# Designs tried in a protein design run: peptides against a protein of PDB entry 4HTP. Part 187

Target 1, 231 residues: chain A of PDB entry 4HTP
Amino acid sequence: SQTVASHVPFADLCSTLERIQKSKGRAEKIRHFREFLDSWRKFHDALHKNHKDVTDSFYPAMRLILPQLERERMAYGIKETMLAKLYIELLNLPRDGKDALKLLNYRTPTGTHGDAGDFAMIAYFVLKPRCLQKGSLTIQQVNDLLDSIASNNSAKRKDLIKKSLLQLITQSSALEQKWLIRMIIKDLKLGVSQQTIFSVFHNDAAELHNVTTDLEKVCRQLHDPSVGLSD

## One batch from the design tools (peptide; made by RFdiffusion4, then SolubleMPNN)

Design b2_p26_3_s1 (from b2_p26_3, 19 letters changed)
Fold by OpenDDE base, seed 1:
Structure b2_p26_3_s1 (fold): chain B 231 residues (1-231), chain A 26 residues (1-26)
Amino acid sequence: as target 1 above (231 residues)
Amino acid sequence: SAEQKEIEEVLEEMRRRMEKAREEAE
């Protein structure tokens, strides 16, 4: 079945997240999220104009924005050290070189940007001069690849995990990879709370999530911002 | 179809807004 996520580029989500992170005020952060959400809902209405009973929702995007609330997908089994080694191999970085050492020692403050402890930011600066400017993945494709990683981790198929990671990396810009890393590690550093994200999505979203702990159910049942839980 | 055209218009509007905001953030 056709979904909104199959049409929305992953780059558009990453651009929105970047704007949210760079915004200093809470109001500006909320505005950027609201604009993305409103565009998503408009696209949903257009895509499903002739279909009343659809299961499509904001869930594919929401689970990437709030990855700590993921309950459907199993653990990735991926840590920063694994990603560092993968990038060194993929980019053919000298092991004793400056960039390889930055990735491996990401916790040590070595840079002028104060990015110590943020592996995704360190990776971004290493990737920026080496990656394509635009990625080609949709939100649906990103989720499919992440599902594959989780499934193969459960099955202990390390070779297939590497294959899916390589597909993500080779089809993503440096900016998209920064955000993808943060999604995998489950720390986006947006500067807005989970409660704020839910409140912008729907007035009843936080309450429904507290009861069900099911992010997909929250997104489906509260798809229309004008229809409440008691309706 | 009219439906396909509407979908394309909404998608293009979204892309235009996202690109503009990217340029403003750089």
Scores: peptide ipSAE 0.072, ipTM 0.718, DockQ to the pose 0.894; fails the geometry check
Fold by OpenDDE base, seed 4:
Structure b2_p26_3_s1 (fold): chain B 231 residues (1-231), chain A 26 residues (1-26)
Amino acid sequence: as target 1 above (231 residues)
Amino acid sequence: SAEQKEIEEVLEEMRRRMEKAREEAE
């Protein structure tokens, strides 16, 4: 079945997240999220115009925006140190080189940018001169690969985890990888609360999530902002 | 910045695609 997520480039989500992060005011952050959401809903309506009974929703995006609320997939088993080692290997970075050391010692202030402790930002600067300018992955493909990682982690298939990670990395820009890392680590640093995101999504979203703890259910049941829980 | 411009271009492309999809449905 066709989904909105199968048509939306992961780059579009990452660009939205980047704008949200860079925005200083709450209102501006909300605006960027709302614009993305509204565009998604419009696309959904267009895509499913002749199909009233669809399970498609904002869930594929929402679970990447609120990765801490992920309950469908198991843990990735991926930490910053693993990613650092993977990047060093993949990019063939000298182990004693500046960039390798930055990745491995990401918690230690070594650079001028003040990004100490933010592995994703450190990775971004290492990746920027080395990666493709434009990624090719859709939101659905990203979720599929993340599902694969989680499943293979549960099955203790390290080789398959690496394979899926390599697919993500090789098909993503530096900016996309920055956000992908944050999604995996489950810390987006957007500067907006979960409650704010829910409130923008739907007035009843926070309540429904509090009761169900099911992000997909929240996204499906409250897909239409004009239809409440009591309707 | 060049980075900000790239971000804006991607978002604009998304909006364009979504608008096109809406028009085609209409």
Scores: peptide ipSAE 0.037, ipTM 0.632, DockQ to the pose 0.045
Fold by OpenDDE base, seed 3:
Structure b2_p26_3_s1 (fold): chain B 231 residues (1-231), chain A 26 residues (1-26)
Amino acid sequence: as target 1 above (231 residues)
Amino acid sequence: SAEQKEIEEVLEEMRRRMEKAREEAE
């Protein structure tokens, strides 16, 4: 069946996350998240107008926004050093060049931007002049590729992991890759708490998650903000 | 169909808003 995630560009999520990160105040961060969520719900209502009891929910997006709560996927087995090496290879960066060294030594302050220790930001600046302006992946496609990576990591199929990573990278903008890296590493640095994200999603979301630890169940059962757990 | 048009309109509105956000963020 068709899902909202199959229609929503990954770029749209990334732009929302970027806005949230750049916002200084909690209220502004919440506003950006709420706007994305409301748009998602509106699209859901339109897509499923004639269908009752659909299993589609905000889960495909929520699991990318709160990647530390992921329980369906196994570990990716991907670290910053692996990504650095992959980018050096893919972008054909000189091994002794500034950009390659920035990626490999991402923990050491080498630049004026103070991005030391944030691999995703360092990668972004390296990728910006080299990557597509706009990505082509939907949220569902990103999740499918991440599922593939996790599955192949469990199966120790390194070649297939690389294939899926290359597909993600080659079909994503620099900004999208910045956020994708953060999703894989499971550190988005949004400046808002998990509790805040849940509270904006639904008043009962935090409670249901605390009991079930099932993010999909939370998103499905509490899809309608007006329908509570007791309803 | 009317339903397909509604879906397309909602999607386009979302895309427009998010694209604007991206341009402001880069």
Scores: peptide ipSAE 0.040, ipTM 0.689, DockQ to the pose 0.687; fails the geometry check
Fold by OpenDDE base, seed 5:
Structure b2_p26_3_s1 (fold): chain B 231 residues (1-231), chain A 26 residues (1-26)
Amino acid sequence: as target 1 above (231 residues)
Amino acid sequence: SAEQKEIEEVLEEMRRRMEKAREEAE
């Protein structure tokens, strides 16, 4: 069946996350998230207008926004050092060059940008002059590739993990890769709490998640913001 | 169909908004 996630570009989510991160105030951060969510719900209503009892929900996006709450997908087995080595190989960076050293020594302040300890930001600046300006992946495709990585990690198929990572990287902009890295590492640095994200999504979302710990169930049962748990 | 047209219009509106936001964020 058709899903909203199969139609929404991953770039749109990343742009929203970037706007949230750059916003200084809580109110502005909330506004940007709400605008994305409202657009998603509007598209859902249009897509499923003649179809009752669909299982489609905001879950494909929510699991990328709150990756620390992921319970369906197994561990990726990916760390910053692995990504650094992969980028050096893929981009054919000289091993003793400035950019390779920045990626490998991301925890040590080497640059003027003050991005020490944030691998995703270091990677962004290395990728910006080298990657596509616009990615081609949908949210569904990103999740499918991440599922593949987790499954192959469990199966100890390192070659297939690398293949899926290469597909993600080669079809993504530098900005999209920045956020993808943060999703994999499970630290988005949005400057808003989990509770705030849930409260914007639905008034009962935090409560339902506390009881069930099932993010998909939260997104599905509380899809309509006007319908509560007790209704 | 009218339904497909409505879906495309909603999607296009979302894309336009997100593209504008991207340009402003870069």
Scores: peptide ipSAE 0.074, ipTM 0.726, DockQ to the pose 0.765

Design b2_p26_3_s2 (from b2_p26_3, 19 letters changed)
Fold by OpenDDE base, seed 3:
Structure b2_p26_3_s2 (fold): chain B 231 residues (1-231), chain A 26 residues (1-26)
Amino acid sequence: as target 1 above (231 residues)
Amino acid sequence: SAEQKEIEEVLQEMQERMRRAEEEAE
């Protein structure tokens, strides 16, 4: 079945997240998130105009925005050190070269940018001159690949994990990979709380999530901002 | 169809927003 996530580029989400991160004030952060959400809902209404009972919701995006609340997919088993090694291999970086060392020693301050300890930012700067400027993945495709990674991690299929990671990396821009890394590590550093994200999504979202701990249920039941839990 | 056109318009709006954000990030 066609979903909103199957049409929305992953790059659009990443661009939104980048805007949120760069925004200084809470109000600006909220605005950027709301604009993305409103666009999503508008697209949903257009896509499903003739269909009343659809299961499609904001969940595919929400689970990437709040990856720490993910309960459907198992652990990825991916750490920064694994990603560093993968990038060194994939990009054919000299092992003793500056960029390889930056990735491996991402916690050590090496430069003026203050990016020490943020692997995703270090990776971004290494990737920017080497990667495609525009990715080709949809949000659905990203989630499918992440599901594959989690499933294969559970099954201890390291080769298949690598395959899915390579698909993600080769089809993503440097900016998209920055955010993808943060999603995998489950730390987006948006500077906005989970409660704020829920409050913008729906007034009852935080309450429903607190009771159910089911992010998909929250997104599905509270898809319409005008329809509450009691309606 | 009118529905397909509306879907395409919304998608274009999102893509344009994406493009602008990428340019701002460069």
Scores: peptide ipSAE 0.074, ipTM 0.700, DockQ to the pose 0.662
Fold by OpenDDE base, seed 2:
Structure b2_p26_3_s2 (fold): chain B 231 residues (1-231), chain A 26 residues (1-26)
Amino acid sequence: as target 1 above (231 residues)
Amino acid sequence: SAEQKEIEEVLQEMQERMRRAEEEAE
């Protein structure tokens, strides 16, 4: 069955997240999230115009925006050091070169950017001159690859984990990879609270999540912002 | 189909909004 996530480029989500991060004010951050959400809902309505009972929801995006609330997907088993080594290999970076050392020593303050400890930002600057300008992945494809990583981690299939990571990396822009890394590490640094995200999504979202701890149920049951829990 | 065209239009609008967002962020 067709889903909204199968049509929405991952780049669109990443651009939204980038806007949210760069925005200084809470109101502006909320606006960017709301615009993406509204566009998603509009697309849902168009896609499912002739279908009344669909299970499709904002969940594929929400689980990437709030990765710390993920309960369906098991742990990735991926750390910054693994990603650093993978990038060095993939980009054929000299091991003793500046960029390789930046990735490996991401916690050490190096240079003027003040990005010490933020591996995703360090990776972004290394990737920017080397990666595709535009990625090709949809939100659905990203989730499928992340599911594969988690499943293979549970099964201890390291080679298959690497394969899925390589697919993610090679089909993504530097900006998309920055956000993908943050999703995997489960720290987006958006500057907005979980409560704020839920409140923008639906007035009852925080309450329903507190009871169920099920992000998919929250997204499905509260898909329509005008229909409450009591309705 | 008319439905497919509508879906494509909505997607295009979303993409254009996101493109503008990227340009404003750079």
Scores: peptide ipSAE 0.081, ipTM 0.699, DockQ to the pose 0.844; fails the geometry check
Fold by OpenDDE base, seed 1:
Structure b2_p26_3_s2 (fold): chain B 231 residues (1-231), chain A 26 residues (1-26)
Amino acid sequence: as target 1 above (231 residues)
Amino acid sequence: SAEQKEIEEVLQEMQERMRRAEEEAE
């Protein structure tokens, strides 16, 4: 069955997240998230116009926006050091070169951007002059690849983990990779709370999540913002 | 179909929003 996530470019989500991060005020951050959500709901209504009962929801996007609440997908087993080594290999960076050292020593202040400790930002600046300008992945494809990584981590298949990571990297822009890294590390640094994200999604979302701890259930049951838990 | 046209229109709106967001991020 067709899903909204199978049609929405991952770049669209990343661009929205970038806007949220760059916004200084809470109200502006909320506006950008709301605009993405409204577009998603509109697309859902169009896609499923002839289908009254569908299981499709905002869950594919929500689990990337709130990766710390992920319960379906097991641990990736990926750390910043692993990603650093992968990028050095993939980009054929000299191991003792400036860019390789930036990736490996990402916690040390280098004085250039104040991004010490933010591996994703350091990676972004290394990737920007070297990567594709536009990615080709949908949100569904990103989730499928992340599922593969988690599954293969559980199975201790390091070669297959690397394969899936390479697919993500080679089909993504530098900006998309910045956000992908943050999703994997489970720290988006959006400057808005989980509670704020839930409140914008649905008035009852925080309550339902507190009871169920099931992000997919929250997204499915509260898909319509006009229908509450008591309805 | 009319349904396919509506889907394409919504997709185009999302793509345009994406483009604007990328331009602001550069």
Scores: peptide ipSAE 0.061, ipTM 0.681, DockQ to the pose 0.719
Fold by OpenDDE base, seed 4:
Structure b2_p26_3_s2 (fold): chain B 231 residues (1-231), chain A 26 residues (1-26)
Amino acid sequence: as target 1 above (231 residues)
Amino acid sequence: SAEQKEIEEVLQEMQERMRRAEEEAE
């Protein structure tokens, strides 16, 4: 069956996240998230107008926004050092070159941008002048690839992990890759709390998550903001 | 910035897609 996530470009989520991150005020951050969520819900209603019993929900997006709450997929087994090496290889960066060293030594303040310790930002600046293509992945495709990575990590299939990572990288813009990295590392640096995200999603979301620890269940049961847990 | 403009363009495109989907459902 068709899902909202199969229609929403990953770029749209990344753009929203970028806006949230750049916003200084809590209210502005909330606004950007709410706008994305509202658009998603409207799209859901349109997509499923003739189908009452659907399992589709905001979960595909929510699990990328709150990656630390992911419980369905296993660990990726991916760290910054692995990504650094992969980018050096993929981009054919000189190993002793400035960009390769920035990626490998991302924790050391070497640049003027103050991005020390933020691998995703460092990667972004390395990728930006080298990425000529627009991203083509949907949210569903991103999740499918991430699922593949986690599954193959569990199975110790390193080659297949690399394959899926390459698919993600080669089909993503520099901005999308910045956010993808943060999703994999499970640190989005949005400047809003988990509780804030839940409160915007649904008034009962935090409570239901606290009881179930199931993000998908939260998204499904509380899909309609007007229908509470007691209803 | 050029980056901010790109972000806005993508978001606007999303909003337009959502609007079209709503119209098709009506």
Scores: peptide ipSAE 0.029, ipTM 0.615, DockQ to the pose 0.045; fails the geometry check

Design b2_p26_3_s3 (from b2_p26_3, 18 letters changed)
Fold by OpenDDE base, seed 4:
Order: structure tokens, then sequence, then C-alpha cells
Structure b2_p26_3_s3 (fold): chain B 231 residues (1-231), chain A 26 residues (1-26)
């Protein structure tokens, strides 16, 4: 069946996240998230206009926005050091060069941007001058690849993990990769709480999540903001 | 490239397996 996630570019989510991160005020952060969510719901209604019984929901996006609440897929088994080595290889960076050292020693202040300890930001600046291609992945494709990574990690298939990572990297812009890294590491640094995200999504979302701990169930049952848990 | 081809083949195989698993679970 068709899903909203199969039509929404991953770039759109990343742009939204970037706007949220750059916004200083809570209200502005909320606005950016709400706009994305409203657009998603509108598209959902259009896509499923003639289909009343659908399982499609905001879950594909929500699980990327709140990756720490992921319960469906297992651990990725990916750390910053692994990504650093992969980027050095993929970008053919000199191992003793400045950029390679930045990636490997991401926790050490380099004095350039003050982004010490934020691997995703360091990676972004390394990637930006080298990645001129436009991203082509949808949210669904990103989730599929992440599912693959988690599954292969569980199966101890490192080679297949690498392949999926390469697919993600080669089809993503520098900005998309920045956010992808943060999703994998499960720290988006948006500056808004989980509670805020839930409250914007649905008034009963936090409560339902507290009871079920099932993000998909929350997204499916509370898909309509006008229909509450008691309805 | 050879790498892109290998990646694509791997993805196709994985997607196939995932689809089959989903269909079996339904």
Amino acid sequence: as target 1 above (231 residues)
Amino acid sequence: SELEKEIQETLEEMRKRMKEAREEAE
C-alpha cells in the first residue's frame, strides 16, 4: 500500500529539523514542526481519500524525530568512530590530513566552529564542499535502510551494514547526512523536549505513549488531532 | 560503478526479504 513516507523527500524532514534547530524561541520551533505535521496530515488525507482503513500514519517521520523512542528496530551498532572511518575511506581523505583528523578526533576542540563533541556538525563541514549532489531519498527509503542496518547488526553482517550506509551516504546531501548521523546516534539536538513534540502532535500523545511505550501505536491511534483517546 | 551495483543488488534482495516477511506475517 502507498504511504505518505514513500512520497515525502527525506530532505524535507531535514530542512524542517534544521529550521527547528536554528530557531531560538520555543514558539518558532513548534511552528516549524507543526507546519511539517500539518502538511503530512493534509497529504495523508489526499492520498487515502478513498481508503478508510489504512495503517499509514506519521510514524515513519516520528521515529526519526524521536529516535530515542525507537522500539521496533534493534540497535544499529554504529558509533561515530565507525562513521569517521567510513567517511575517510569514501571521500578518500588523507588519513593524516586535517579533515580526517577532525572526524577521528571530533571530541577535541579544533577551534574552527566550536562544534567539539558534535560529530554530525563536524561531518557536515567536511561533507559540504564535497557533496554537491541533491539528496534523492524518501523518508520511507531512509527507514528501510535503517531497518536493514539494524537487522544486519543483529545478524552480525558487517558487510551488509556497510552497504546500507554507503547507500544512505551516496544518495544524501551534506545536510541530510548531518541529520541522518544524529538520527543514528539518537541525538537530534533540536532544543525542544519530547513532551513538546507529543503535545504538538496530539493532546493525548504523551499519555498514550506513557502507557504503551509504542510510538507507532501513538501515531496510528492519534492520527486525527480532533479525536481523543476517550472518543 | 561496481560499488553502486553491489549496493543496489543488496538493497533489492533485502527489500524482497522484508516484503516476504511482512506478507507472511499478515
Scores: peptide ipSAE 0.028, ipTM 0.498, DockQ to the pose 0.020; fails the geometry check
Fold by OpenDDE base, seed 2:
Parts: sequence; structure tokens; C-alpha cells
Structure b2_p26_3_s3 (fold): chain B 231 residues (1-231), chain A 26 residues (1-26)
Amino acid sequence: as target 1 above (231 residues)
Amino acid sequence: SELEKEIQETLEEMRKRMKEAREEAE
């Protein structure tokens, strides 16, 4: 079945997240999220205009925006050190070179940008001159690959994990990879609370999530902002 | 179909907004 996530480029989500992160005020952060959400809902309505009882929702995006609330997907088993080594290999970085050392020693403040401890930002700067300008993945494809990683981690299939990671990396821009890393590590650093995200999504979202702890259920049941829990 | 057209238009509008957003962020 067709989903909104199968049509929305991952780049669009990443651009929205980047805007949210760069915005200083809460109001501006909320605005950027709202605009993306509204566009998503509009597309949903168009896509499913002639279809009743669809299960499609904002969940594919929401689970990437709030990765710490992920309950369906198992652990990735991926740490920054693994990603660092993978990037060094993939990009053929000299092992004793500046960029390789930055990735491996990401916790040490070596740079002028104050990005110490933020592996995703360090990776971004290394990747920017070396990666595609535009990615090709949809939100659904990203989720599929992440599902694969989690599944293969549970199955202890390291080679398949690497394969999926390589697919993500080779089909993503530096900016997309920055956010992908943060999604995997489960720390987006958006500067807005979970409660704020829920409140913008739906007035009853926080309450429903507190009771169910099911992000998909929240997204599906509260897809329409005008329809409450009691309805 | 009319539906396909509406979907495409909605997608294009979304992409346009997101592109503009990206350009402003860079």
C-alpha cells in the first residue's frame, strides 16, 4: 500500500530538522515543525482521498523525530566508534590523517566550532566535501533500512548491518547523514521538548502517549488534529 | 487521473517549500 512516507524525501525531513535546530526561539522551532506536519497531512489527504480506513499516519516521520520513544524497532547496536571506523574505510581516509582522527576522537575538542562530543557534527564536516549533494532516499526507505539494521543486530548478522549502513551512507548527503546519525544515536538536539512536539501534533497526543507509550497509536488515532480522544 | 494530479501537485508544493528551506539553511 502507498504511504506518505514512500513519497517524501528524507532530505525534506532533514532540512526541517536543520531549520528547527538553527532556530533560536521556541516559536520559530514550532513553526518549522508545524509547516512540515501540515504538508504531510495535506499530502495524506490527497494520497488517500479515495481510500477509507487507511492505517497510514505521521508515524514514519515521528519515530525519526522522537527516536528515543521508539518501541517497535529493536536496538541498532551501533555506536559512534563503529561509524567512525566505517567512514574511515568508506571514504578511504588516511588513518593518521586529520579527518580520521577527528572522527575517532570526537569527544576531544580539537576544532574551532565547539562541536566536541557531537559525532554527527564532526561527521558532517568530514562528509560535506566528499558526499553527494542530494540524497535519494525516502522516509520509508530510511525506516526500512533502519529496521533491517535493528533486525540484523538482533540476529547478530554484522555483515548485513554493514550493508544497510553502506546503503544509507552512499545514498545520503552530508546533511542527511548528520541527522541519520543523530537518529541512530537517538539524540537530535533540536532544542524543543518532546511535550512541545506532541502539543503541536495534537492536543491529546501527550496524554495518549503517556497512557499507551505507543507512538504509532498516537499518530494514527490522533491523525486529525480536530478529532480528540473522546470522539 | 485527477487524483494523481492532485497528489503530484501536493508533492511538488511540499518539495518546493522544503527546497526553499534547505537553501535558506545553507
Scores: peptide ipSAE 0.028, ipTM 0.613, DockQ to the pose 0.841; fails the geometry check
Fold by OpenDDE base, seed 3:
Structure b2_p26_3_s3 (fold): chain B 231 residues (1-231), chain A 26 residues (1-26)
Amino acid sequence: as target 1 above (231 residues)
Amino acid sequence: SELEKEIQETLEEMRKRMKEAREEAE
């Protein structure tokens, strides 16, 4: 069955997240998220116009926006140091070079840029001159690859983890990889709270999540913003 | 900025695709 996530480019989500992060005011952050969500819901209605009993929801996007609430897939087993080593290998960076050292020593403030401790930002600047300008992955494909990583981590298949990571990296722009890293590390640095994200999604979302701790149920049951839990 | 331009182009393309999808469903 066709899902909204199978049609939405991962780049569209990343662009929205970038706008949210760059926005200083809460109202502007909310606006960017609402615009993406409204577009998603409109696309859902169009895609499923003739199908009333669909399980499709905002969940594929929501689990990437709130990765700390992920409960379906197991742990990735990926840390910044592993990603640093992978990028050094993949990009053939000199081990003693500035870029390799930036990735390995991402916690050490080496310059005036307030990027110290943010591995994703450091990676972005290293990747920007070296990566594709436009990615090709959909949100569904990103989730499939992340599922593969988690599954292979549980099975202790390090080679298959590397394969899935390489697929993500080689099919993503520098900006998409910045956000992908933050999703894997589970820290998006959006400057907006989980409660705000839920409140924009649905008035009852925070309450339902507090009771169920199931993000998919929240997205499915509260798909329509006009239909509450008590209805 | 070049990044803002890329973001804007991506969003415009998304809006175009969504409009086309709505028109096809209509």
Scores: peptide ipSAE 0.024, ipTM 0.525, DockQ to the pose 0.045
Fold by OpenDDE base, seed 1:
Structure b2_p26_3_s3 (fold): chain B 231 residues (1-231), chain A 26 residues (1-26)
Amino acid sequence: as target 1 above (231 residues)
Amino acid sequence: SELEKEIQETLEEMRKRMKEAREEAE
């Protein structure tokens, strides 16, 4: 079916997340999220103007913004060490070289940027001079590939997991990969709480999620900010 | 169509804003 997520570049979400992370004030962080959300809702209204009964919602984006609340997709089975080894192989980095060692020893302070313990940031700086400036994936395509990874992890198909990861990596910028890694590891470090994200999305979102623990239902039932749960 | 025009206009506005945001963040 036609979805908003099939039209929105993953790069646009990552750019928004980057702005949120870099913003010092809570109000600025909220503003950046709200602007993205409002644009999404406006596009939804245009896309579905002639269709009243649609299941499309903000869920494809929300599940990437709040990956710790994912309940539909199974575990990826991916850790930092696996990604480090994959990048070393893919980028043909010398195993005893500076960049390979940074990835493998990401918890040790070795850099000037204070990125110790944040694998995604370390990966970003390694990838920046080596990757495309602009990615080509939509939010839907990213979710499809992540679904594939989770499904193949459950089926213990390591080869297919690697294939999907390579598709993600080769079609993403360094910045997009930074955020993708954080989504997979389920720690975005945005500096805003889950409660804040829900409150901006809809006044009743936190309550509905507390009851259902279903992020898709929250996004679908509360897609209109002016319509409450009791309406 | 009118619908297609509305979709394209909305998408272009969003993309323009997001592009500007990306350029500022880099």
Scores: peptide ipSAE 0.031, ipTM 0.638, DockQ to the pose 0.748; fails the geometry check

